# Ledger of designs, part 58: peptides against a protein of PDB entry 3LCN

Target 1, 96 residues: chain A of PDB entry 3LCN
Amino acid sequence: QYTENLKVIVAEKLAGIPNFNEDIKYVAEYIVLLIVNGGTVESVVDELASLFDSVSRDTLANVVQTAFFALEALQQGESAENIVSKIRMMNAQSLG

## One batch from the design tools (peptide; made by RFdiffusion4, then SolubleMPNN)

Design b2_p27_5_s1 (from b2_p27_5, 11 letters changed)
Fold by OpenDDE base, seed 3:
Formats: structure tokens, sequence, C-alpha cells
Structure b2_p27_5_s1 (fold): chain B 96 residues (1-96), chain A 27 residues (1-27)
């Protein structure tokens, strides 16, 4: 499956959030577990918002949507390396 | 197969609870 690659991808996305004070590795793992266990964009965002009130709901939604799109991309045959590269470029443009 | 997937899901749920506890502890 794609769980390990997805963790790396989500971690890269989280690394782009300014002033994010949580452990990126653990949060990435948490997001992937929620998705794999049947979470939806809405339910995962709700869960994260309940835990990380210092991050805006919009920012959390952006992270979660990116995770779902990344999973689809992996399933379509795109490499994790390419996905990470795209996210890294987006991070350089800053997240709000 | 179904029972195996159920067991995997339960294992993931346990890990989720573990992580959640860690996050709440830091609040």
Amino acid sequence: as target 1 above (96 residues)
Amino acid sequence: MEEEEKAKKEEREEKLEELRKKFLEKK
C-alpha cells in the first residue's frame, strides 16, 4: 500500500505551515491512520481541529485535501518523489 | 480476509488513541 509514502508526503505538507509547533512525524502518521481507517475530509479536519486549535481550520483543510489528492495520485502511478517536489515548491510560496 | 482486515483496523485504532493521548497531554 501507500501509507508510508503518504506519511512522507503529509509530513512535507505540514513542514510548510508557519509556526507549527507539533511533532510533524506524529501528526502525519495520525492523519494517514485516520484516512486509511475510512475518514473523510470533513471528519479528519474535525478531528485535527479539536486537537490543534492554534492552526486555522482552513489550513488544516488544505493539508487534509492535499493528503487525499496525494493518495489518488499515488494510485494513478505518480511517484512519491514527484508529489513531494510539488509540495515543496508550494511550501516555498508560503501557507496561511 | 475480512477478519484480518478487521484486526488491522483495530490495531490502527489503538495507535490512533495512543497518538491522540500524546497530543492532548501537550495541551
Scores: peptide ipSAE 0.639, ipTM 0.905, DockQ to the pose 0.916
Fold by OpenDDE base, seed 1:
Structure b2_p27_5_s1 (fold): chain B 96 residues (1-96), chain A 27 residues (1-27)
Amino acid sequence: as target 1 above (96 residues)
Amino acid sequence: MEEEEKAKKEEREEKLEELRKKFLEKK
């Protein structure tokens, strides 16, 4: 299973959110648990939006979609390291 | 297998509730 790798990936994605003032590890774990327990993009976004109103719905949707795509990539054989590297690059581009 | 999966799901649900509570307490 890919839960631990997915937590790392989601944490990296969350780290790219400007002024995100939450415990990244806990939020990443929360997102992964929601997904593993059968959440959809819509239901997970709804849940996060109810908790973190300081983050735009679009930003939350981007995080959640990234998580789902990452899970698919892991299942297709892509390494967690490669996925994390891609996210780091995207985060850096957002800051540049 | 079914009972094991059920138990795992329940454990995850408990952890979800724990985390949710923590997030709400910070608000």
Scores: peptide ipSAE 0.637, ipTM 0.904, DockQ to the pose 0.933
Fold by OpenDDE base, seed 4:
Structure b2_p27_5_s1 (fold): chain B 96 residues (1-96), chain A 27 residues (1-27)
Amino acid sequence: as target 1 above (96 residues)
Amino acid sequence: MEEEEKAKKEEREEKLEELRKKFLEKK
C-alpha cells in the first residue's frame, strides 16, 4: 500500500546525491522492491554496493536508512508530502 | 491470502531481476 509513496520518497532522497549517474526512478523502484520483499538495511546496502560502486557505501547506507525510516513514518500515519518536504530540506542543507 | 502474497512476492522477484539486469548492462 505504501510502495508508490515510498518510491517517490526514495527518488527524492537519491536526487540529493551529487554526481549520481544512475536512473533515479529505476534505482528507487529497486530499493523499494528489495525492502518490501524482506530486505534489511544491511542486505539492501550490500546489494546496492555491488551494483553502484561509484557511490560510497556510507551514502548508500544513508539512502537505505532514510527509506526504512520513511516506511515506518508512512505506517504511523505521516503523509508522503510531509516526508518529501523533510527530505528536500535535508538535501538543500547538505548542498549548503 | 498466503498464496496471493506468494504470487506477489514472486512477481516482485521477477521485476528485481529485470532491473538488476539493466543495471549490470550499464556497467
Scores: peptide ipSAE 0.639, ipTM 0.905, DockQ to the pose 0.920
Fold by OpenDDE base, seed 2:
Structure b2_p27_5_s1 (fold): chain B 96 residues (1-96), chain A 27 residues (1-27)
Amino acid sequence: as target 1 above (96 residues)
Amino acid sequence: MEEEEKAKKEEREEKLEELRKKFLEKK
């Protein structure tokens, strides 16, 4: 139900990763699919770490945790626009 | 509804595998 919004949100988070050379759209889709099919933070991080070893595990964990928090926020009624805005600010402050 | 959700999950799993293969191919 929130998958499309979550993809956009995760993509925004991924866009904040310096020197991230993967297809952001595909990775975002992959993360969301893993989550909605029952993945946990740990299992999704493990999966991503196995595929993208050029990205630190901590960075991946941050992305995945953000995705879970964003999903919860969406379920609680927060708009995708607000979530994206927050992530964009975080990207500028912490990852930019 | 349960069978429908199972079918959706299987479809997502197929897409996951497709994406995973693409990532591995680029690796």
Scores: peptide ipSAE 0.641, ipTM 0.906, DockQ to the pose 0.913

Design b2_p27_5_s2 (from b2_p27_5, 12 letters changed)
Fold by OpenDDE base, seed 3:
Structure b2_p27_5_s2 (fold): chain B 96 residues (1-96), chain A 27 residues (1-27)
Amino acid sequence: as target 1 above (96 residues)
Amino acid sequence: SAAEEERERKEREERLEELKKKFLEKK
């Protein structure tokens, strides 16, 4: 139900990672599918860490946690646009 | 229904495998 919006949200979060050299859209889809299929923060992070060793575990955990929080926010009635805007602002602050 | 949800879950798992294959092949 919220999968497409969540993909956009996760992609925005991934776009804030410096020197991220993976396909953002594919990774975002991968994360969302893992979550929808019943993944937890820990299990999804473990899966991603096994695939993308160039990204720190802490960074992956931050992305995954954001995804779960975003999903909850969507379920609580917050708009995807608002969530994306928040993430974009956080990305900008993180990058200086 | 439960059967429909199970089929959808399996379809997502198949897509996950496709994506995983892409990630591994790109390396």
Scores: peptide ipSAE 0.705, ipTM 0.931, DockQ to the pose 0.822
Fold by OpenDDE base, seed 4:
Structure b2_p27_5_s2 (fold): chain B 96 residues (1-96), chain A 27 residues (1-27)
Amino acid sequence: as target 1 above (96 residues)
Amino acid sequence: SAAEEERERKEREERLEELKKKFLEKK
C-alpha cells in the first residue's frame, strides 16, 4: 500500500502553503484517508473547504489534485523520494 | 477478504471522525 508515502507527499505539499494554521500531519492524514475510502477530487475538496475556511478553495483543490497525481505516480512505480523532490521544487518556485 | 476490507474501512472512518473533532475543537 502507498498510504504512508502518500501522507509524506501530501504533508510536503501542505508545507508550501503560506500562513497555513492547521496541523500539517493531521490534515495530510485526513486527506489520504478520505482518498483511500473512495473520495474524489470534488468530494475531498468539499470536505476540506467546510473545515478550513482560512485556505482558499483553489489552494485546497491544488493540494488534493496533487495527492491524486502522486497516488497515480506511486502506482506506476515512481519513488516517493522523487515525488517529494518535485513538490519541494514547486514549493520553492511558488515562493520566488 | 471483503470482511477485512470492511473492517479496515470502518477503522479509517473512525480515525477520520477523530481528526475532524480535533479540527473543530481548534477552530
Scores: peptide ipSAE 0.705, ipTM 0.931, DockQ to the pose 0.878
Fold by OpenDDE base, seed 1:
Parts: sequence; C-alpha cells; structure tokens
Structure b2_p27_5_s2 (fold): chain B 96 residues (1-96), chain A 27 residues (1-27)
Amino acid sequence: as target 1 above (96 residues)
Amino acid sequence: SAAEEERERKEREERLEELKKKFLEKK
C-alpha cells in the first residue's frame, strides 16, 4: 500500500547519515520489509544493530522511528513528497 | 485472503534473507 513511498522516504533519511557506506536502497528496502512483516521499533533496531555495527544504535533508532512516523503520516493523508522534503531539510540542517 | 497474505509474507521473508546475505557478504 505505502511500501514504495516508504522506501523512498527511508532512503532519504539514510542519505543523511554521515559516512554511511551501505547500499541505501537495499537497507531502505530491508527496513520497510521488516516493518510490513510486523516489526516494532525495538525489533527492527535490534535487527539493524546486529548487521550494521558501524552505525550507532541511536542513529538506527532515529531512522526506524522516522519510518514509523512516516508510515503513520502517509496513512493520515500526508503526501510522500511533503515527507521527503521535510527529511531533506532535516538532513541539511544536521550537516550545517 | 489469509492464504494470500501468508504467501506474500513468506516472499518478503525470502527477500529479507537475500538482503541480509548481501549485507553480510559486503562486510
């Protein structure tokens, strides 16, 4: 339903992580699939932390929480474009 | 249907394993 939009949103969030060397598209897909299959914030973070030890747990938690909030926003009628734009702004601010 | 949802869930699980393998191989 919102899977493809959520992948784009999560990918945008991942793109804001400094020195992130993983394949953003694959990681975004991985996160979305975990969520769609019934994952919680805690379980998804645990899974990611076990795979990507070069990224802090707090950073991973921030990405996952963003994904869940984005999903809720999509369900409430917010456009994917608007959500992506907000994330881009946040990414830029974190670098500045 | 429940059966269709189960099949789709299994397909997602298979894809998850594929991706996981990619991540581990890249290390």
Scores: peptide ipSAE 0.705, ipTM 0.931, DockQ to the pose 0.862
Fold by OpenDDE base, seed 5:
Structure b2_p27_5_s2 (fold): chain B 96 residues (1-96), chain A 27 residues (1-27)
Amino acid sequence: as target 1 above (96 residues)
Amino acid sequence: SAAEEERERKEREERLEELKKKFLEKK
């Protein structure tokens, strides 16, 4: 039910990664599908690390953890727009 | 139902494989 919103949220998080050369939309979809199919933080990070060796494991872990927190926030009634706004601020802060 | 959920899971697995193929082809 929250898959489409979660894709947007994860895409925003990925957009904050410097020199990320993968298709953000495809990777966001991939992450969400893994989570919906029962993935854990550990298993999803392992999967992504095996595919995207140019991205540090810590960076991937940060993205995945953000996705799980965002899913919980959505379930608690927070709007996707608000979550995206927070991520944008964090992205800008990390680059500053 | 459990049957519907299983079908949906299978569809997601199929899409996952499609995406994985795209990622690997780029490498």
Scores: peptide ipSAE 0.706, ipTM 0.931, DockQ to the pose 0.861

Design b2_p27_5_s3 (from b2_p27_5, 12 letters changed)
Fold by OpenDDE base, seed 4:
Structure b2_p27_5_s3 (fold): chain B 96 residues (1-96), chain A 27 residues (1-27)
Amino acid sequence: as target 1 above (96 residues)
Amino acid sequence: SSAEEEEEKKKREEKLEELRKKFLEKK
């Protein structure tokens, strides 16, 4: 199972959100648990939007979609390190 | 087994509720 790697990946994605005023590790864990228990992009975004009004729905959707794509990549054999590196680069580009 | 999978899912649901409570308390 890829839950621990996915938590790290999602945490990296969350770390790229400016002015995010939540515990990144807890939120990452929450997202992964929702996905593993059968959540969809829509249902997970709805849940997060109900909890975190300081983050736009579009931003939340981007995070959740990234999580699903990352899970698929892990299942196809890509390393967590490579996925994290890609996200880190994307975060840097977004801030630039 | 199906029973084991359901038990693990239940544990995850309990953890979800714990985290959700923390988030709501912060609001």
Scores: peptide ipSAE 0.655, ipTM 0.912, DockQ to the pose 0.930
Fold by OpenDDE base, seed 1:
Structure b2_p27_5_s3 (fold): chain B 96 residues (1-96), chain A 27 residues (1-27)
Amino acid sequence: as target 1 above (96 residues)
Amino acid sequence: SSAEEEEEKKKREEKLEELRKKFLEKK
């Protein structure tokens, strides 16, 4: 389905977090699995916050919300490439 | 849902636990 594309998208979003030293691939996979198994924005954020207290809750919420929006966009026909490009641009803007 | 869907969900839950354990061990 869209799980593999969503992993790539979430990984791109995580790559934009300053001083994030966790394995991005594993965290992205973890987030996608939580969503696919029926997680909500709130429940996924709560789970991540319990594991990664070095990252602010707001930052985690932004990542999770991006994942849900990306999934909806994929379902509506937007390409993964376009979504990744948008996130990459947003990451660059956060550094500027 | 179907038995197949439940089995796949179970597999995902097992993988979630595996990853969670790794994250906790790293802390």
Scores: peptide ipSAE 0.655, ipTM 0.913, DockQ to the pose 0.912
Fold by OpenDDE base, seed 2:
Structure b2_p27_5_s3 (fold): chain B 96 residues (1-96), chain A 27 residues (1-27)
Amino acid sequence: as target 1 above (96 residues)
Amino acid sequence: SSAEEEEEKKKREEKLEELRKKFLEKK
């Protein structure tokens, strides 16, 4: 029930990765599907690392952890809009 | 139901494989 919102959130997080040359929507969908089907931070990172070797494990871990935290936030009643806004701010801060 | 959940999980797994294939093909 939170999958669509989570996809948007993860996509926003991915959009903050410099030189990320992948379809953000597809990758976001992939991450969400992995999580929903029982993935852990470690297993999802391992999967992504196997597919996207040009992205550091630290970066992938940051994305995945953000996804899990976002899912928890959604479950606790935080709006997707608010979560996206926070991520967008973090993305902007990472450029400085 | 549990059966329905399993079916949905299976559908998601199929989609995962589809996406995975696309990512691998791009490499």
Scores: peptide ipSAE 0.655, ipTM 0.912, DockQ to the pose 0.914
Fold by OpenDDE base, seed 3:
Structure b2_p27_5_s3 (fold): chain B 96 residues (1-96), chain A 27 residues (1-27)
Amino acid sequence: as target 1 above (96 residues)
Amino acid sequence: SSAEEEEEKKKREEKLEELRKKFLEKK
């Protein structure tokens, strides 16, 4: 499936969050597992918000929505490399 | 098969619980 690629993509998105103190790889894995097991944007955000108080709900929603869009893109044939590149560019823009 | 998919889902749920526990322990 696309789970491993999606983990990499979500990790890249998480890496763009300033002052993020959680283990990015574990959180990325957690998000992907929630999505694969039938989570929705709302349910996944609720779960993450309950665990990570230091991150705003809006930021979490942005990460989760990106994950869902990335999964759709992968399913439509877009390469993981291309998706990661887009996210990296967005991360750089948000920090600049 | 449906049974195999359900078993894999169960395994993922177990891993989710493991990770969740780790996150909570670090709080």
Scores: peptide ipSAE 0.656, ipTM 0.912, DockQ to the pose 0.889

Design b2_p27_5_s4 (from b2_p27_5, 13 letters changed)
Fold by OpenDDE base, seed 1:
Structure b2_p27_5_s4 (fold): chain B 96 residues (1-96), chain A 27 residues (1-27)
Amino acid sequence: as target 1 above (96 residues)
Amino acid sequence: SSELEEKLRKEREEKLEELRKKFLEKK
């Protein structure tokens, strides 16, 4: 029930990765599907690391952890808009 | 658990496989 919002959130997080050449929409969808189908932080990171070796494991872990925290936040009643805004600020801050 | 849940899980798995193949093809 939170999948579409989570996709948007994860996509925003991925957009903050410098020199990320993958299709952000597809990767975001992939991450959300893995989580919905019972993935853990570790298992999802392992899967992504096997596919995207150009991205550091730490970066992938940060994305995945953000996704799990975002899902929890959504379940606790935080709006997707607020979560996206926070991520945008973090992305901008990391580039500055 | 339910029949519907299992069906949805399988559909998601199929989509996962589709995306996985696309990612691998681009490597």
Scores: peptide ipSAE 0.661, ipTM 0.916, DockQ to the pose 0.911
Fold by OpenDDE base, seed 4:
Structure b2_p27_5_s4 (fold): chain B 96 residues (1-96), chain A 27 residues (1-27)
Amino acid sequence: as target 1 above (96 residues)
Amino acid sequence: SSELEEKLRKEREEKLEELRKKFLEKK
């Protein structure tokens, strides 16, 4: 029930990665599907690392952890809009 | 899991495999 919002959130996080050469929408969908089907931070990172060697494991871990935190926030009642805003702020700070 | 949950899980697994294939093809 939070999958669509989570996809948007993860996509926003991925958009902050410099020189990311993958389809953000598809990768976001992939991450969310892995999580919904019972993935853990470790298992999802392992899966992504095997597919996207152009991105560091640490960067992938940061994305995945953000997804799990976002899911928890959604479940606790925080709006997707608010979560996206926080991620945009973090992305901007990382680029600065 | 319930029958519905199992069906939904399988649909997600099929989509996962589809996406995985696409990612691998681009490598």
Scores: peptide ipSAE 0.663, ipTM 0.917, DockQ to the pose 0.915
Fold by OpenDDE base, seed 3:
Structure b2_p27_5_s4 (fold): chain B 96 residues (1-96), chain A 27 residues (1-27)
Amino acid sequence: as target 1 above (96 residues)
Amino acid sequence: SSELEEKLRKEREEKLEELRKKFLEKK
């Protein structure tokens, strides 16, 4: 029930990756589907690493961990808008 | 119901396969 909000959140996180040359919306959808279907941080990272070798495993792990934390935050009542805002701020800081 | 959840899971898996194929084909 949080899938659409989570897609937006994950897309925002992916948008912070320098030189990311994949379709952000499709990758975000893919990540959310993996999580909803019972994926773990490790299994989702493994899947993404096998598909997107241009992105470091650490970066992928950071994205996936953020997705899981975001899902928990949504379930605990935090608004998607707040979560997106936090991620946007983090992206801005990391990019300088 | 468990049956409905299973059907939804299968539908999501089908979409996963579609996306996976697209990613692999693009490589």
Scores: peptide ipSAE 0.663, ipTM 0.917, DockQ to the pose 0.912
Fold by OpenDDE base, seed 2:
Structure b2_p27_5_s4 (fold): chain B 96 residues (1-96), chain A 27 residues (1-27)
Amino acid sequence: as target 1 above (96 residues)
Amino acid sequence: SSELEEKLRKEREEKLEELRKKFLEKK
């Protein structure tokens, strides 16, 4: 039930990656689907790393961990808007 | 899991495969 919100959140996180040339919407959807179907941080990172070797594993791990944290936040009642705002601020504060 | 949950999981898996193929095709 949080999948659509999570897609938006993950997309916002992906949008903060410098020089990320993949379709943000598709990658966000892919990540969320992996998580919903039982993926772990490690397994999802492994999957993404196999597909997007131009992105560092650390960056992918950061995205995936953010997704899991966001999902938990949603489940705890935090609004998607709030989460997106936080991520947007984090993106803006990044050195890259 | 229920039959419904299994069906939904399978649908998600199909979509995953679709997206995976798209990503691989771009490589």
Scores: peptide ipSAE 0.662, ipTM 0.917, DockQ to the pose 0.911

Design b2_p27_6_s1 (from b2_p27_6, 7 letters changed)
Fold by OpenDDE base, seed 1:
Structure b2_p27_6_s1 (fold): chain B 96 residues (1-96), chain A 27 residues (1-27)
Amino acid sequence: as target 1 above (96 residues)
Amino acid sequence: SEKEINEILKKLAEANPSLEEKVAKKL
């Protein structure tokens, strides 16, 4: 059961997007919902792009791909804390 | 917007009663 951990991870990734004015918690929850409902990277990106036209498609794709990778990592036994830490470091590099 | 997302989430939950089960299986 990785739903809550994945929400936290996706939220951390979203927090790295400059000038993102949406509620990060709800966007993260929506992304996870789409994934568990059988969404693919492409279909989830399409859905998000329809909702958030101020964010580039490449940025959305990066977020969604990160979510799928994180889910796989969780299933393989990596801790949520480690994944969050990695994302936080990447966020810092991109904004620093 | 938050309101829009909430409305979508609500509609998805109502339209897909098996959604919770899918969550349990995949995550």
Scores: peptide ipSAE 0.072, ipTM 0.667, DockQ to the pose 0.057
Fold by OpenDDE base, seed 2:
Structure b2_p27_6_s1 (fold): chain B 96 residues (1-96), chain A 27 residues (1-27)
Amino acid sequence: as target 1 above (96 residues)
Amino acid sequence: SEKEINEILKKLAEANPSLEEKVAKKL
């Protein structure tokens, strides 16, 4: 139901990370997979930290928390487009 | 790396054949 939308949302969030050299689509897919497999914020962050040591734990935590919030928002009826727009704005503000 | 992530995804799929089903049910 929300899997593909969540992947898009997470990808948008990852796109805001400066100097992130990994394939955003694959990382987004992996994050969503971990979440649907019962991962918690902590366990998903731990997994990501083991893979991407160049990204701060705080940054990873922010990405993962955003994913969980986005999932809740989708379930509450918010459109994926709206969520993506919000994240894009946040990314722009972070870089500005 | 993309290759590493792909390998992890494959391993997860092999370890839990029902994972795709869980994804479909939950999301």
Scores: peptide ipSAE 0.072, ipTM 0.671, DockQ to the pose 0.058
Fold by OpenDDE base, seed 4:
Structure b2_p27_6_s1 (fold): chain B 96 residues (1-96), chain A 27 residues (1-27)
Amino acid sequence: as target 1 above (96 residues)
Amino acid sequence: SEKEINEILKKLAEANPSLEEKVAKKL
C-alpha cells in the first residue's frame, strides 16, 4: 500500500547525500524491501553499511530512520507529497 | 552497487516467490 510512496520518499532523502554515486532509485527500492521484510533500523543500516562503505554509518542511519518515520506518517494519513516536500527542504538546509 | 543490489533483489525474489505479495499486504 505504501511501498511506492515510501520508495519515492527514501529516494528524495538519498538525493540529499553529497557525492552519493549509487543509483538512488535502486537503493531506495532495496531499503524499502528490507523494511517490508521485517528489517529494523539497525539491521537495515548494517546491510547498507556493508554495501556502501563510502557513506558514513551515521548518514545511513539518518536515511533509514527517516524511512521508518515516513512510513509511520503515511500510516497516520500524511500525504507522500508533504513528506517529500519536508525532506527536500531539509536537504536544502543541510547543503546551505 | 546497482549491480549488487539487483542481484540481491533477484535472489530474494527467487527464494520467496510470494515476497511481492507479502510486501503489498504489509505496506
Scores: peptide ipSAE 0.074, ipTM 0.669, DockQ to the pose 0.057; fails the geometry check
Fold by OpenDDE base, seed 3:
Structure b2_p27_6_s1 (fold): chain B 96 residues (1-96), chain A 27 residues (1-27)
Amino acid sequence: as target 1 above (96 residues)
Amino acid sequence: SEKEINEILKKLAEANPSLEEKVAKKL
């Protein structure tokens, strides 16, 4: 029930990564699928690190942790729009 | 890459026939 919203949220987080040339939509979809399939922060980061060597492990960990926090927030009733807005602001701060 | 991700997703779906059901129940 939260998969589509989580994909949007993760995509917003990925959009903040400088010099990331992968298809953000597909990467977001893959992250969500890994989480749904029982992945942990560690296992998902390991998988992503093997696929995207141009992105630091710390950056990937930040993305994955954000996804788990977002999922919890959604389950607690926070709107996807609000979560996306927060991430967008964080992205802007990191670039500024 | 998009191609690589698509192949992984395909393999995952084939390896776990109940994946779609699990997705629906969990999220």
Scores: peptide ipSAE 0.074, ipTM 0.664, DockQ to the pose 0.056; fails the geometry check

Design b2_p27_6_s2 (from b2_p27_6, 8 letters changed)
Fold by OpenDDE base, seed 3:
Structure b2_p27_6_s2 (fold): chain B 96 residues (1-96), chain A 27 residues (1-27)
Amino acid sequence: as target 1 above (96 residues)
Amino acid sequence: SEEEIKEILKKLAEANPSLKEKVEEKL
């Protein structure tokens, strides 16, 4: 029930990765699909690493963990807007 | 579903043909 919000959140997180030359929307959708189909942090990272070998495993793990935390936050009642705002701030700090 | 995952993989490959070989391995 939170899949659409989660896609937006994951897309925001992916947008913070420098030099990530992929369709952010499709990658976000892929991550969310993997999660809602029973993926774990480890298994989703493995899937992403197999496709995007130019991105460090740590970076991928950070994205995936953020997705899982965001899903939990949504389930606990936090708004998608608040979560996106937090991620946007984190992206800015990471780039700085 | 697995079908949805396969479809998004195909879309990824269409958007970035450099992923085509890797995507095909997953299909």
Scores: peptide ipSAE 0.741, ipTM 0.958, DockQ to the pose 0.985
Fold by OpenDDE base, seed 4:
Structure b2_p27_6_s2 (fold): chain B 96 residues (1-96), chain A 27 residues (1-27)
Amino acid sequence: as target 1 above (96 residues)
Amino acid sequence: SEEEIKEILKKLAEANPSLKEKVEEKL
């Protein structure tokens, strides 16, 4: 239902990670697939950490938590565009 | 589905061959 929007949102969040040299689209798809198949924050972080050891666990946890918050926001009626805008601003602030 | 997860893992490995060993462990 919110799968495609969530992929876009997660991709935006991943794009804010410095020196992340993975295919953002595929990683976003992977995260969303794990979530919609019953993953928890902890289990999804574990899966990502097993693949991407160049990224800190805290950073991965931040991405995953953002995904879950975004899903809740979508379910509460917030637009994907608005969520993406917020994440983009947060990415910019974290780089400063 | 589990099959979809396996497919995206394979795509990840194709995009970054350094992930191949880790992906194969999950398949």
Scores: peptide ipSAE 0.740, ipTM 0.958, DockQ to the pose 0.986
Fold by OpenDDE base, seed 1:
Order: sequence, then C-alpha cells, then structure tokens
Structure b2_p27_6_s2 (fold): chain B 96 residues (1-96), chain A 27 residues (1-27)
Amino acid sequence: as target 1 above (96 residues)
Amino acid sequence: SEEEIKEILKKLAEANPSLKEKVEEKL
C-alpha cells in the first residue's frame, strides 16, 4: 500500500544523481518492484548495476538503501511529504 | 510480480534503446 509513495520518494532520490540519463519514473518503478518482490539491498544493487554501469555501485547502494529506509519510515507513520523534503535537501547538498 | 518486472524492463529499453541488449539478457 506504500508502493506509490515509495515510487515518488525513489524518483526524488534518483533525480539527485548527476548525468543520469534515464527515465526516472521507470527506474523508480523498477526499484520498488524489486523491493516489494523480496529484493535485498545487495540483490537490487546487482540488478541496477547490470543495467547502469556508468553509475558507481556506491551511488546505487545509496539509492537502494534510501528506498529501504523510506519504506520503513512510511510503515512507521512518517509522511511521504516529509521524506521527500529530506531527500530533496540532501540532493541539494550533494556534490556532482 | 515477475511479469510486472519484465514489463518495466521493456519500458526502460523503449525509453533508452541503448539498454535493449542488457534488458534482453534479463528476459
């Protein structure tokens, strides 16, 4: 029931990756699908790395871990708005 | 579901044809 909010959150995180020339919506949906179908941080990173070899594994791991943390936060009652705001601020502070 | 994952992979390849070969390896 949190999948739609999680897609929005993951999309916000992906938007912070410099020079990432992919359809953010589809990538976010892919990540969420992998997670809700039993993926782990390691397995989801492996899937992403196999497609997007121009992005470092550390960057991919950061995106995936953020998704897992966001899912936990949603389940604990934090609003999607708050989570998105935090990620947006973090993106703004990141170095390209 | 597995089918949903395959469908999104196809959409990714449609959006960026450079991914086509990699996607086909997963299907």
Scores: peptide ipSAE 0.740, ipTM 0.958, DockQ to the pose 0.985
Fold by OpenDDE base, seed 5:
Structure b2_p27_6_s2 (fold): chain B 96 residues (1-96), chain A 27 residues (1-27)
Amino acid sequence: as target 1 above (96 residues)
Amino acid sequence: SEEEIKEILKKLAEANPSLKEKVEEKL
């Protein structure tokens, strides 16, 4: 499947969160595992919010929605490199 | 699988011990 590429993509998205002090690789893996095991946007956000209460729910929702969009994009044939590039640009804009 | 999810939760707690209590509630 697209799990490995999705982990990289989600990690890039997480890297854009200011003051996020968690292990990004492990958090990305957790998110992907939840998604591929049947999680929904709402259920995955709930799981993350229960662990990372220092991050706003809106921020978590943005990360999770990005993951779902990325998965769809991968399934439609978009390259992981292109998706990562888009996220990196969005991260830079968010920090500005 | 649920087992894989539990394993990554444990790794998260190892990386950040402040998550230990919350992780244990999910296991």
Scores: peptide ipSAE 0.741, ipTM 0.958, DockQ to the pose 0.951

